Peptides against a protein of PDB entry 2FGR. Designs and how they scored, part 210

Target 1, 331 residues: chain A of PDB entry 2FGR
Amino acid sequence: SSVTLFGIVDTNVAYVNKDAAGDSRYGLGTSGASTSRLGLRGTEDLGGGLKAGFWLEGEIFGDDGNASGFNFKRRSTVSLSGNFGEVRLGRDLVPTSQKLTSYDLFSATGIGPFMGFRNWAAGQGADDNGIRANNLISYYTPNFGGFNAGFGYAFDEKQTIGTADSVGRYIGGYVAYDNGPLSASLGLAQQKTAVGGLATDRDEITLGASYNFGVAKLSGLLQQTKFKRDIGGDIKTNSYMLGASAPVGGVGEVKLQYALYDQKAIDSKAHQITLGYVHNLSKRTALYGNLAFLKNKDASTLGLQAKGVYAGGVQAGESQTGVQVGIRHAF

## One batch from the design tools (peptide; made by RFdiffusion4, then SolubleMPNN)

Design b2_p23_1_s1 (from b2_p23_1, 16 letters changed)
Fold by OpenDDE base, seed 2:
Structure b2_p23_1_s1 (fold): chain B 331 residues (1-331), chain A 23 residues (1-23)
Amino acid sequence: as target 1 above (331 residues)
Amino acid sequence: MTITGEEGRELFRKLLEELKASS
């Protein structure tokens, strides 16, 4: 058996020009390029190509030293793997988010990421952003000539909110083709939650694709989230993303990503554009800078996610500019 | 633009059914 200690410490200076009151926020933030984390993982060879594994990973908040505590909410899995693929038991990324966030050039982190994986409807469930789930069983296939898939089910364990009695139940999966420079995926998921104490289904469909041209990479996402409420109608959001990245001088990477969030329930759009640069000082240490613009239209109140500084919304129809400059160190 | 065309919804339904049946 082997055990590996690993982690990332990512801390930045961040600025946003508007909060919910219209005031600027600035300070020391976390996880601008990669989510800061501490983890333990290991494997045991059981023979015959079968392996047991474990993975325990929690988020680190470098700005306050984890003042709210440490946990393994990022991942806490035990697994079996072999020629059949991998089965995981425990809290983890749900299969849909695990695969489809891979097309986000900002790695679902900082002020630049695709924000489609979101609680669009004030869902009362703990994971209504569709990213992770408790009580999760996941299965991932091997890659067969490029084709691969993942499936997951999370037990609700009779969690109740109001009249909803299956909160936290997840079912979903993806199919993908990953071969050479091309990646393409389709993800489908449903999560049971509550809105206003009433049972609500969070349905999600996501298409992703990327192509690496060597000199540059293009990536795209198309997503629809729909919170299906018994009363009050559906809360639907169509999210679109297109991004490009390119290596710079052998030591850097520049990224540009645009996203559109068409929030149907409020008939309002938000536009996000982010420019990012990563400068590798070593294999493990990088400097980075992100510049993001978020333009809300009409009733949209979206805010950039400057974790540790300000991640709330803005006033309806207001635009927000965000900057992060930081250090990422992996160990 | 609805990303979930009728075909997408059907695929979604089928996936859910298959996953439920396999669980």
Scores: peptide ipSAE 0.000, ipTM 0.251, DockQ to the pose 0.016
Fold by OpenDDE base, seed 3:
Structure b2_p23_1_s1 (fold): chain B 331 residues (1-331), chain A 23 residues (1-23)
Amino acid sequence: as target 1 above (331 residues)
Amino acid sequence: MTITGEEGRELFRKLLEELKASS
């Protein structure tokens, strides 16, 4: 058996030129290149090709020393794995998020990530961004000549909000092809939630693909999120992402990513473009810089996620510029 | 497209300068 202590401490100086009042915000933020975390994991060989595993992981907030506390809300799983694949029990990334966020060149963190995995409709469920779930059972297949899949179900445990029942129920999965330089995936998910105290289904479809040319990598996402409300009509968002990354002389990586969020319910678009650079000082320590531009049109109020400094929205139709410069250390 | 280490460092320097200018 083995037990591994692991983590990342990522802290930055961040700036955004506009908050909800139109004022600038600046200070010390967290998780600009990778989400800061502390975790324990281990594996036990049970013989016959069967292994038991555990994984406990929580977020670290280096700017305030976890003033709001520490928990294992990132992942808290026990698993069995073997030739059949892996079964996990416990809070985790849902299978669709686990696979499809892998195409985000900014690792779903900082001011540059694809923001499609979002609560677009003021859903009242705790995980209405479609990223993680409580009470989750997940299954992941082995890779069969490139083909692989993942499936998940989360129990609602009769959670209610207003008149809505089954809040927190998740069902979803993906199919993928991962072979050499090519990765492609299709994900489907439904989550039960509430909006305004009324039952709502969050439906999600996501297509992702990437290709590594050695000299550069291209990555893309196409996503539709639909909050199906019994009253008031559906809230639909179409999100698109295209990104490129390239190694820099063996000492770093440059990234460029564009995203478009077409928010149908308010007939408004937002455009995001981010340039990032990572400079490796060692295998475990890096310096990084991110520059992001977010252009909201019409009624759109999206804001860049400068965690620890400002992650709120802006005034309708306003643009926002964000900068992060920081240190990432992995252990 | 492959960029040199020098080009990457220059890009990083520009990002730092922009942060300073925005403060």
Scores: peptide ipSAE 0.020, ipTM 0.438, DockQ to the pose 0.013
Fold by OpenDDE base, seed 5:
Order: structure tokens, then sequence, then C-alpha cells
Structure b2_p23_1_s1 (fold): chain B 331 residues (1-331), chain A 23 residues (1-23)
């Protein structure tokens, strides 16, 4: 059997013009184009078209050398795959996020990504952003004439927060059509969590689509997230994204993406627009730059995610501008 | 980078040790 060591080191200089105090932040950040990672993976052919696999992946923080430690929280799975598709056991992207984040032209990374997959309600669960789950069983179908699907269930293992039980339980899945230039998918998920120590259901519905015209790609997302609380009413956010990308000169890619976050619980909107450019120096090394503008209205306090520099919120109704310039290296 | 299974196991062991130390 073979074991593959793989990784990405992505480090940038980042700037945001406002933090929660209204002050600028700048410094060395991480994961501007791709999430920095270190991983091990391998497969074993079991015969008859059946394969076993493992995948262990953790995030790397190049700015501080992983001062807070290293773990495999990105993915820690064992799998069986074959003509039936793939079954995975262990912490991973939940099926809904795995599929629906693929429509984000910024790959759910840096200051430009779609931020809809978020903990909108100060949920107390570890993964209330709907991206990953512990204790996850996932199944992914093969592609049948374009049609494919994924399903997942995460065990809560009787985790409690306050009076809330079943915290961390996830159930969800997607159906998709991927054929040639077209991709479209619908995802549904429910996760149990707690808000203020009280049981809360995080419901999510996401529609995504993209089309590759060769000269450019268009991509879009529509999402509703509801934190259903027993007391205090639902916290609902409708998120919208539209993006375009185009190759430049065979060595570069330009990206433009707009997102709207309609935060119903506070009757406030946030608008995000990001321009990005990636310049490939090789197959493994790229330079990149991102410019993002986030406009909060009314009570909205969203901040751009300049990881390693500043990823907090801003004052209500304030706008934030962010810049990242960095190097991505894959191995 | 592709490494041997033995090298991979050794690396994995080291990573687990680091994980333990970081907890």
Amino acid sequence: as target 1 above (331 residues)
Amino acid sequence: MTITGEEGRELFRKLLEELKASS
C-alpha cells in the first residue's frame, strides 16, 4: 500500500481597515487562496473493485507555526469505495457543505468566500457553521449520467449543552446534476445545537448552480439558514451569491463574486464584493491577490475572514475593506 | 509526495505524539 503525504502552505500579507474598535489590522495571515494543510492519505485495493482508504488532514498556520497545536479536524476518515460509490467514517465535511461550497469561486477560503455557511445565532456547538461534523457517516453515489448524491449522519453521542441534548447531531444530503459545463445541486441539512443553553435546530437549505462557458464560469448560491429556538424566535438568514471567473493568459485566473446576507432576526443586510486574481508560477506555486469590500447595514456586524490577522466583526452598520496578497505552494 | 507505508506510519506516529503534546 502507498501513503501520500500532501499539503498546501498558503501565507499572505493581509489588511483590513476596521476591526470591532474601528481600527485597522494588518500582518501576516494564512489561507488566502487555499486553506493551508498537511495530510496523509492512502488506498488499499481489496480486490473485486473494492478499495479501502484513509484520509488524515489538519490545518497549518504558517504565520505562527501552529502555536495552538496540530490536529486532524479537517478530515479524519476511513472509507470503502467501489462501483457503489464511497462510504466514509469519521470527521469530514458534511455532504451538504462538500457539494454546495464547490460553487464558491473562492473555495470557502480567505476574505472573498461565500460566508453563508456560518454560525448565525451564536450557536454553542463546535460545528454550527454547517461545514464539518464529528462522528460522521457519509455516503456518496457515483455519477450516473450526471446525477449524483451524498448523504450524511453524525451521531450526537448524547452531548449536552445546558438543557440541550443531542448537540452535534447532523442529518443531511444533496442531490446534484453534474454534466459537462453544467452543475446544479440542492442540499438540505439539520443540525442540533444549543443557543443560550437551550435546544436549537439549525436548518439549512442551499441551491447551487454553475456553468462553464469556456471563456468564463458563472456560479451562484441561494441559501436559507434557520436557527429554530424554543424561546426567542427563529434566527433566519437568507444568503445569495453570484460569481464569475475567467482564465487570463493561460497562467492566471480572475474572480469576481458578490454575496448578500439578509439577516432577518436583526432586519439587517450585508453586501460583500470581492475581486481576486491568481497567478500560477507553476503547477504547484501561485501568487494571489484578493480585494474585498463588506458593507454592513443597520445592525449587521459581519467581518471579512482575514485568517491570522483579523476575523472578527465590525461595529454595527460599518463597512470593511480587506486586502490579501500571498503565496500558495502545494506539495 | 508519495512515501512508503513504513515512512507513513512513522510520520503518523510523530504526528500523534505532537497532537498529544498539544492537548
Scores: peptide ipSAE 0.023, ipTM 0.573, DockQ to the pose 0.265
Fold by OpenDDE base, seed 1:
Structure b2_p23_1_s1 (fold): chain B 331 residues (1-331), chain A 23 residues (1-23)
Amino acid sequence: as target 1 above (331 residues)
Amino acid sequence: MTITGEEGRELFRKLLEELKASS
């Protein structure tokens, strides 16, 4: 049997021109191009085309050396795989995020990613951003003629917050077509949570597609997130993303991505535009730079996620500019 | 990097010990 040790250390110098007080923030940040991580994984051939697997992965914070500790909250799964596909047990990306975040050209990290997978309603559940779940069982089909799917269920284990029961329950999945240059997916999910101590359903629908033209790649996302509260009405956000990437000189990649977040509950929009460049020094080491502009309108207070420097909001209706320049190393 | 299962177990053990000591 073999075990693979793997990881990414991604650290940057980051700047944002506005925080909640209107002041600039700058310093050393993490995970600008890829999420920094440390992991162990392995497989065992059980014969007959059946394999057992494990995956343990945690986030690394290079700026402070994981001062708050280390855990395997990114992924902690055991699996069986074969001709039938793969079954996973344990904390992981939920199937919807597993598939639909793949259309994000900024790898769901740094100041440029699609931010639609978010806790839009001050949900009190730990994973109300719709990205991961505890107590998760997932199933992924093989690819059959391009068609594939994933399904997941997370047990709530009778978790309660206030008067809300079933907190943490997840049910969701996606269907996809992946063939050559084309990828397209539809995802649906529901999570049980609480807002203000009251039961709330987080419903999510996401459509994603990409096409690789060789000289460039186009990618898009359409998402609706709805927190259905027992009292106070729905908190709905429609999120849109369109991105393009292209190789540069065989050693680099340029990325441009636009996102719109239409926050219906506050009748306010936010616009995000990000330009990114990655320069590969080797197969494992890259330099990168990101430039992001976030325009909030009306009551919107969204902030860019400069992890390790500033990831909070800004004043209502304020714009924020962010820069990250860093090194990514994979091992 | 690919390591033996035994090396992996040892690394994991050490990691857990360090985490325990830091808590």
Scores: peptide ipSAE 0.022, ipTM 0.559, DockQ to the pose 0.267

Design b2_p23_1_s2 (from b2_p23_1, 13 letters changed)
Fold by OpenDDE base, seed 1:
Structure b2_p23_1_s2 (fold): chain B 331 residues (1-331), chain A 23 residues (1-23)
Amino acid sequence: as target 1 above (331 residues)
Amino acid sequence: MTISGEEGRKKFQELLAKILASR
């Protein structure tokens, strides 16, 4: 049996021109090109094509040295895999986020990512962004001529918030086609949560596709999130993303991504445009720069996620510019 | 980095002990 220690340390200098007061914020931030992490994983061959696996992964905050401590909240799974696919037990990415975030050219981190996987409704559940779940069982099929799927269920364990029961229950999955240059996926999920202490269903539908032309990659997402509240009506957001990436000079990658967040409950849109560049100094070390523009309209208050510097909102209808320049090292 | 067998377990225990002692 072997154990692999792995990680990423990604630290940047970040700037945003506006916070909630209209002031600039700048400093040392984390996870601008990839989420900083420390992990352990291993596999055991059980014979007959069956394997046991484990995966333990936590986030690293290189700006403060993990002052709030370390945990395995990114992933803490045991698994069995074989010709039938893979079954996982424990906290992980839910199947929908695991597949559908793969179309995000900014790796679901920094100031450039698709922000559709969000708690749009001040949901009181720990994972109301639709990214991960506690108490999760997941199943992933093999690839059958390009076709693959993943399914998950998370137990609520009778968690209550206010009058809401079943908080943290997840059910969801995706179907996908992954063959050569083409990837396409459809994901559906429901989470039970609370908003204002009242039962709420977080429904999500996401379509993703990408095509690799060799000289460039195109990627797209279409998402609807709907927080269905028993009282106060639905909080609906339609999110759209289109991105392109291209290799530069054999050592670099340029990325451009646009996203639109149509926040129906406040009749307000936000537009995000991000330009990113990654320069590989080696297979493990890269320099990067991100430039993002977020234009809020009307009552929209969205902020860029400059982790470690500023990840809060802005004033309604305000625009925010963000910059990150950093080093990513993988080990 | 892949660490084989008992040495990997020892290094993991040392790392875990360092993480737990940082509380």
Scores: peptide ipSAE 0.019, ipTM 0.481, DockQ to the pose 0.275
Fold by OpenDDE base, seed 4:
Structure b2_p23_1_s2 (fold): chain B 331 residues (1-331), chain A 23 residues (1-23)
Amino acid sequence: as target 1 above (331 residues)
Amino acid sequence: MTISGEEGRKKFQELLAKILASR
């Protein structure tokens, strides 16, 4: 058997020029290039190609020393793996987010990431962003000639909110083709939640693709999220992302990513553009900088996610600029 | 850092106990 202690401490100085009051925010933030984490994982060979595994991972907040406490809410799984793939039991990334966030060049964190995996409807469920689930069973296939898939089901355990039953039930999966420079994936998910104490289905469809040209990588996402409500109509968002990354000088990486969030329920768009640079001082330590611009139109109030400094919205139709400069260390 | 065998299990348990006691 083996046990691996691992982690990332990622801390930055961050600035955003507008909050919900129109004021600037600045300070020490976390997780600008990778989510800061502490984890334990291990495997046991059971013979015959079968392995048992565990994974326990929590978020680290290096700005306050985890003043709100530590937990394993990032992942808390036991698994069996073999030639059939991997079965996982416990809280994790849902299969759709695990695969489709891999096309985000900003690693689903900081001020630059694709923000499509969001609670668009003031859903009252704890995981209405479609990223993780409690009580999750997941299965991941091996890669067969490029083909791979993942499926997940999360039990609601009769969780209720208002008159909504089955809150936190998830069903979803993806199919993918991963071969050499090409990756492409289609993900489908449904989650049961509540909006205004009423039963609501969060439906998600996501298409992702990337191609590595060696000199540069292109990546794209197309997502539709619908919160289907019996009263008040559907809350629909179409999200689009296109990104490019390129190595610089053998130790650097430059990233440029654009996203569009077409929020149908408010007939309003938001445009995000982010420039990022990572400088590897070693295999484990990097310096990074992110510069993001978010333009809200009409009734859109989206804010950049400068975790530890400001992650709230802005006034309707306002534009926000964000900067992060930080250190990432992995162990 | 990867630790193998019984020593790894002990170190894991000690670390887990420290993490859980810090709550």
Scores: peptide ipSAE 0.021, ipTM 0.528, DockQ to the pose 0.361
Fold by OpenDDE base, seed 2:
Structure b2_p23_1_s2 (fold): chain B 331 residues (1-331), chain A 23 residues (1-23)
Amino acid sequence: as target 1 above (331 residues)
Amino acid sequence: MTISGEEGRKKFQELLAKILASR
């Protein structure tokens, strides 16, 4: 058996020009280009092409030294893998987020990412953003001729909130085609949660595609999220993303990504545009900068996710500008 | 860093215990 210690420390100086009071926020933030993490992983060859695996990964907050403590909430899995694919037991990315966030050129991190994987409805479940689940069983197929899939189920373990039962139950999966420069995927998921103490289904459908032209990569996402409430009607958001990335001078990468969040329950749109640059000082160390603009319309209150500085909303119809400049180190 | 064998397992358990006790 082998054990690998690994991690990322990513820390930045961040600024946003507006918070919920209309004031600027600035300071030292975390996880601007990659989520800071500490992890342990290993594998055991069981013979016949069968392997056992484990993965334990927690988030690091370099700005406060993990003042809220350390945990393995990023991933805590045991697995079996072989020619049949991989089965995972334990908290992880749900299959839909694991696959469909791969089309986000900002890797679901910092002020630039696609924010469609969100709790749009003040859902009371711990993972109502659709990113991870507790009590998860996942299966991932091999890649066969470009085709691959992943499926997951999370047990609710009779978790209740108000009158809602089955809270935290997840069922979902994706189908994908990954061959050469092309990637395309369809993901479907349902989570059971509560809103206002009432049973609510979080339904998600996501389409993703990317093409690598060598000189540039294009990527796109189309998502619909619905919080189906027994009382008060559906909270629906349609989210769209289009991004491009290109290598610069053999050591850099430039990224441009646009997203639109059409929040149907409040008849309000938000527009996000982000320019990012990563400069590789080595295979393990990079400097980065992100510049993001978020334009809320009407009743929209979305904020940029400047983790460690400000990740809250803004006043309705307000626009926010965010900047991050930081260092990423991987070990 | 990769650790292997029984001595590696001991060092890993000690490291894990230190990480978990630093709460």
Scores: peptide ipSAE 0.021, ipTM 0.483, DockQ to the pose 0.317
Fold by OpenDDE base, seed 5:
Structure b2_p23_1_s2 (fold): chain B 331 residues (1-331), chain A 23 residues (1-23)
Amino acid sequence: as target 1 above (331 residues)
Amino acid sequence: MTISGEEGRKKFQELLAKILASR
């Protein structure tokens, strides 16, 4: 058996020009290029090509030293793997987010990422962003001729919120084609939650594709989320992303990403543009900078996710500019 | 059952076309 201690400490100086009051926020933030983490993982060879695995991973907040505590909410899985693929038991990324966030050039982290995987409806469930689930069973196929898939089910364990039952139940999966420079996938998920104490289904469909031209990579996402409420109608968001990345001088990477969030329930759009640069000082240490602009229209109140500094909304129709400059270290 | 890469690509394209046409 093997056990590996691993982690990332990613800390930045961040600025946003507007909060919910219209004031600027600045300070030391976390997780601007990669989510800061501490983890333990290991494998045991059981013979015959079968392996057992464990993975325990928690988020690190380098700005406050984890003042709110430490947990393994990033991943806490036991697994069996082999020629059949991998089965996982425990809290993890749901299969849909694990695959479809791979098209985000900002790796679902910092002020630049695709924000489509969100709680759009003030859902009262702990994971209404569609990223992770408790009580998850997941299965991942091998890659066969470019084709791969992942499936997951999370038990609700009769969790209730108000009159809503089955809260936290997830069912979902993806199908994908990954061959050389091309990746494409379709993800479908349903999660049960509550909004205003009433039963609500969070339906998600996501298409992702990327192509690596060697000199540059293009990536795209198309997503629809629907919070289907029994009362008050559906809360629907259509999210779009297009990004490009290119290597610079063998040690750098430049990224440009655009996203559009068409929030149908409030007839309001938000536009996000992010420029990012990563400079690798080594295989484990990088400097980075992100510049993001978020334009809300009409009733839209979206904010950039400057974790540790400000991750709240802004006033309706307001634009927000964000900057992060930081150090990422992996061990 | 080894699904040939070509048959799987065709099914994926058909599924994609169906999803794009249903919106």
Scores: peptide ipSAE 0.000, ipTM 0.275, DockQ to the pose 0.014

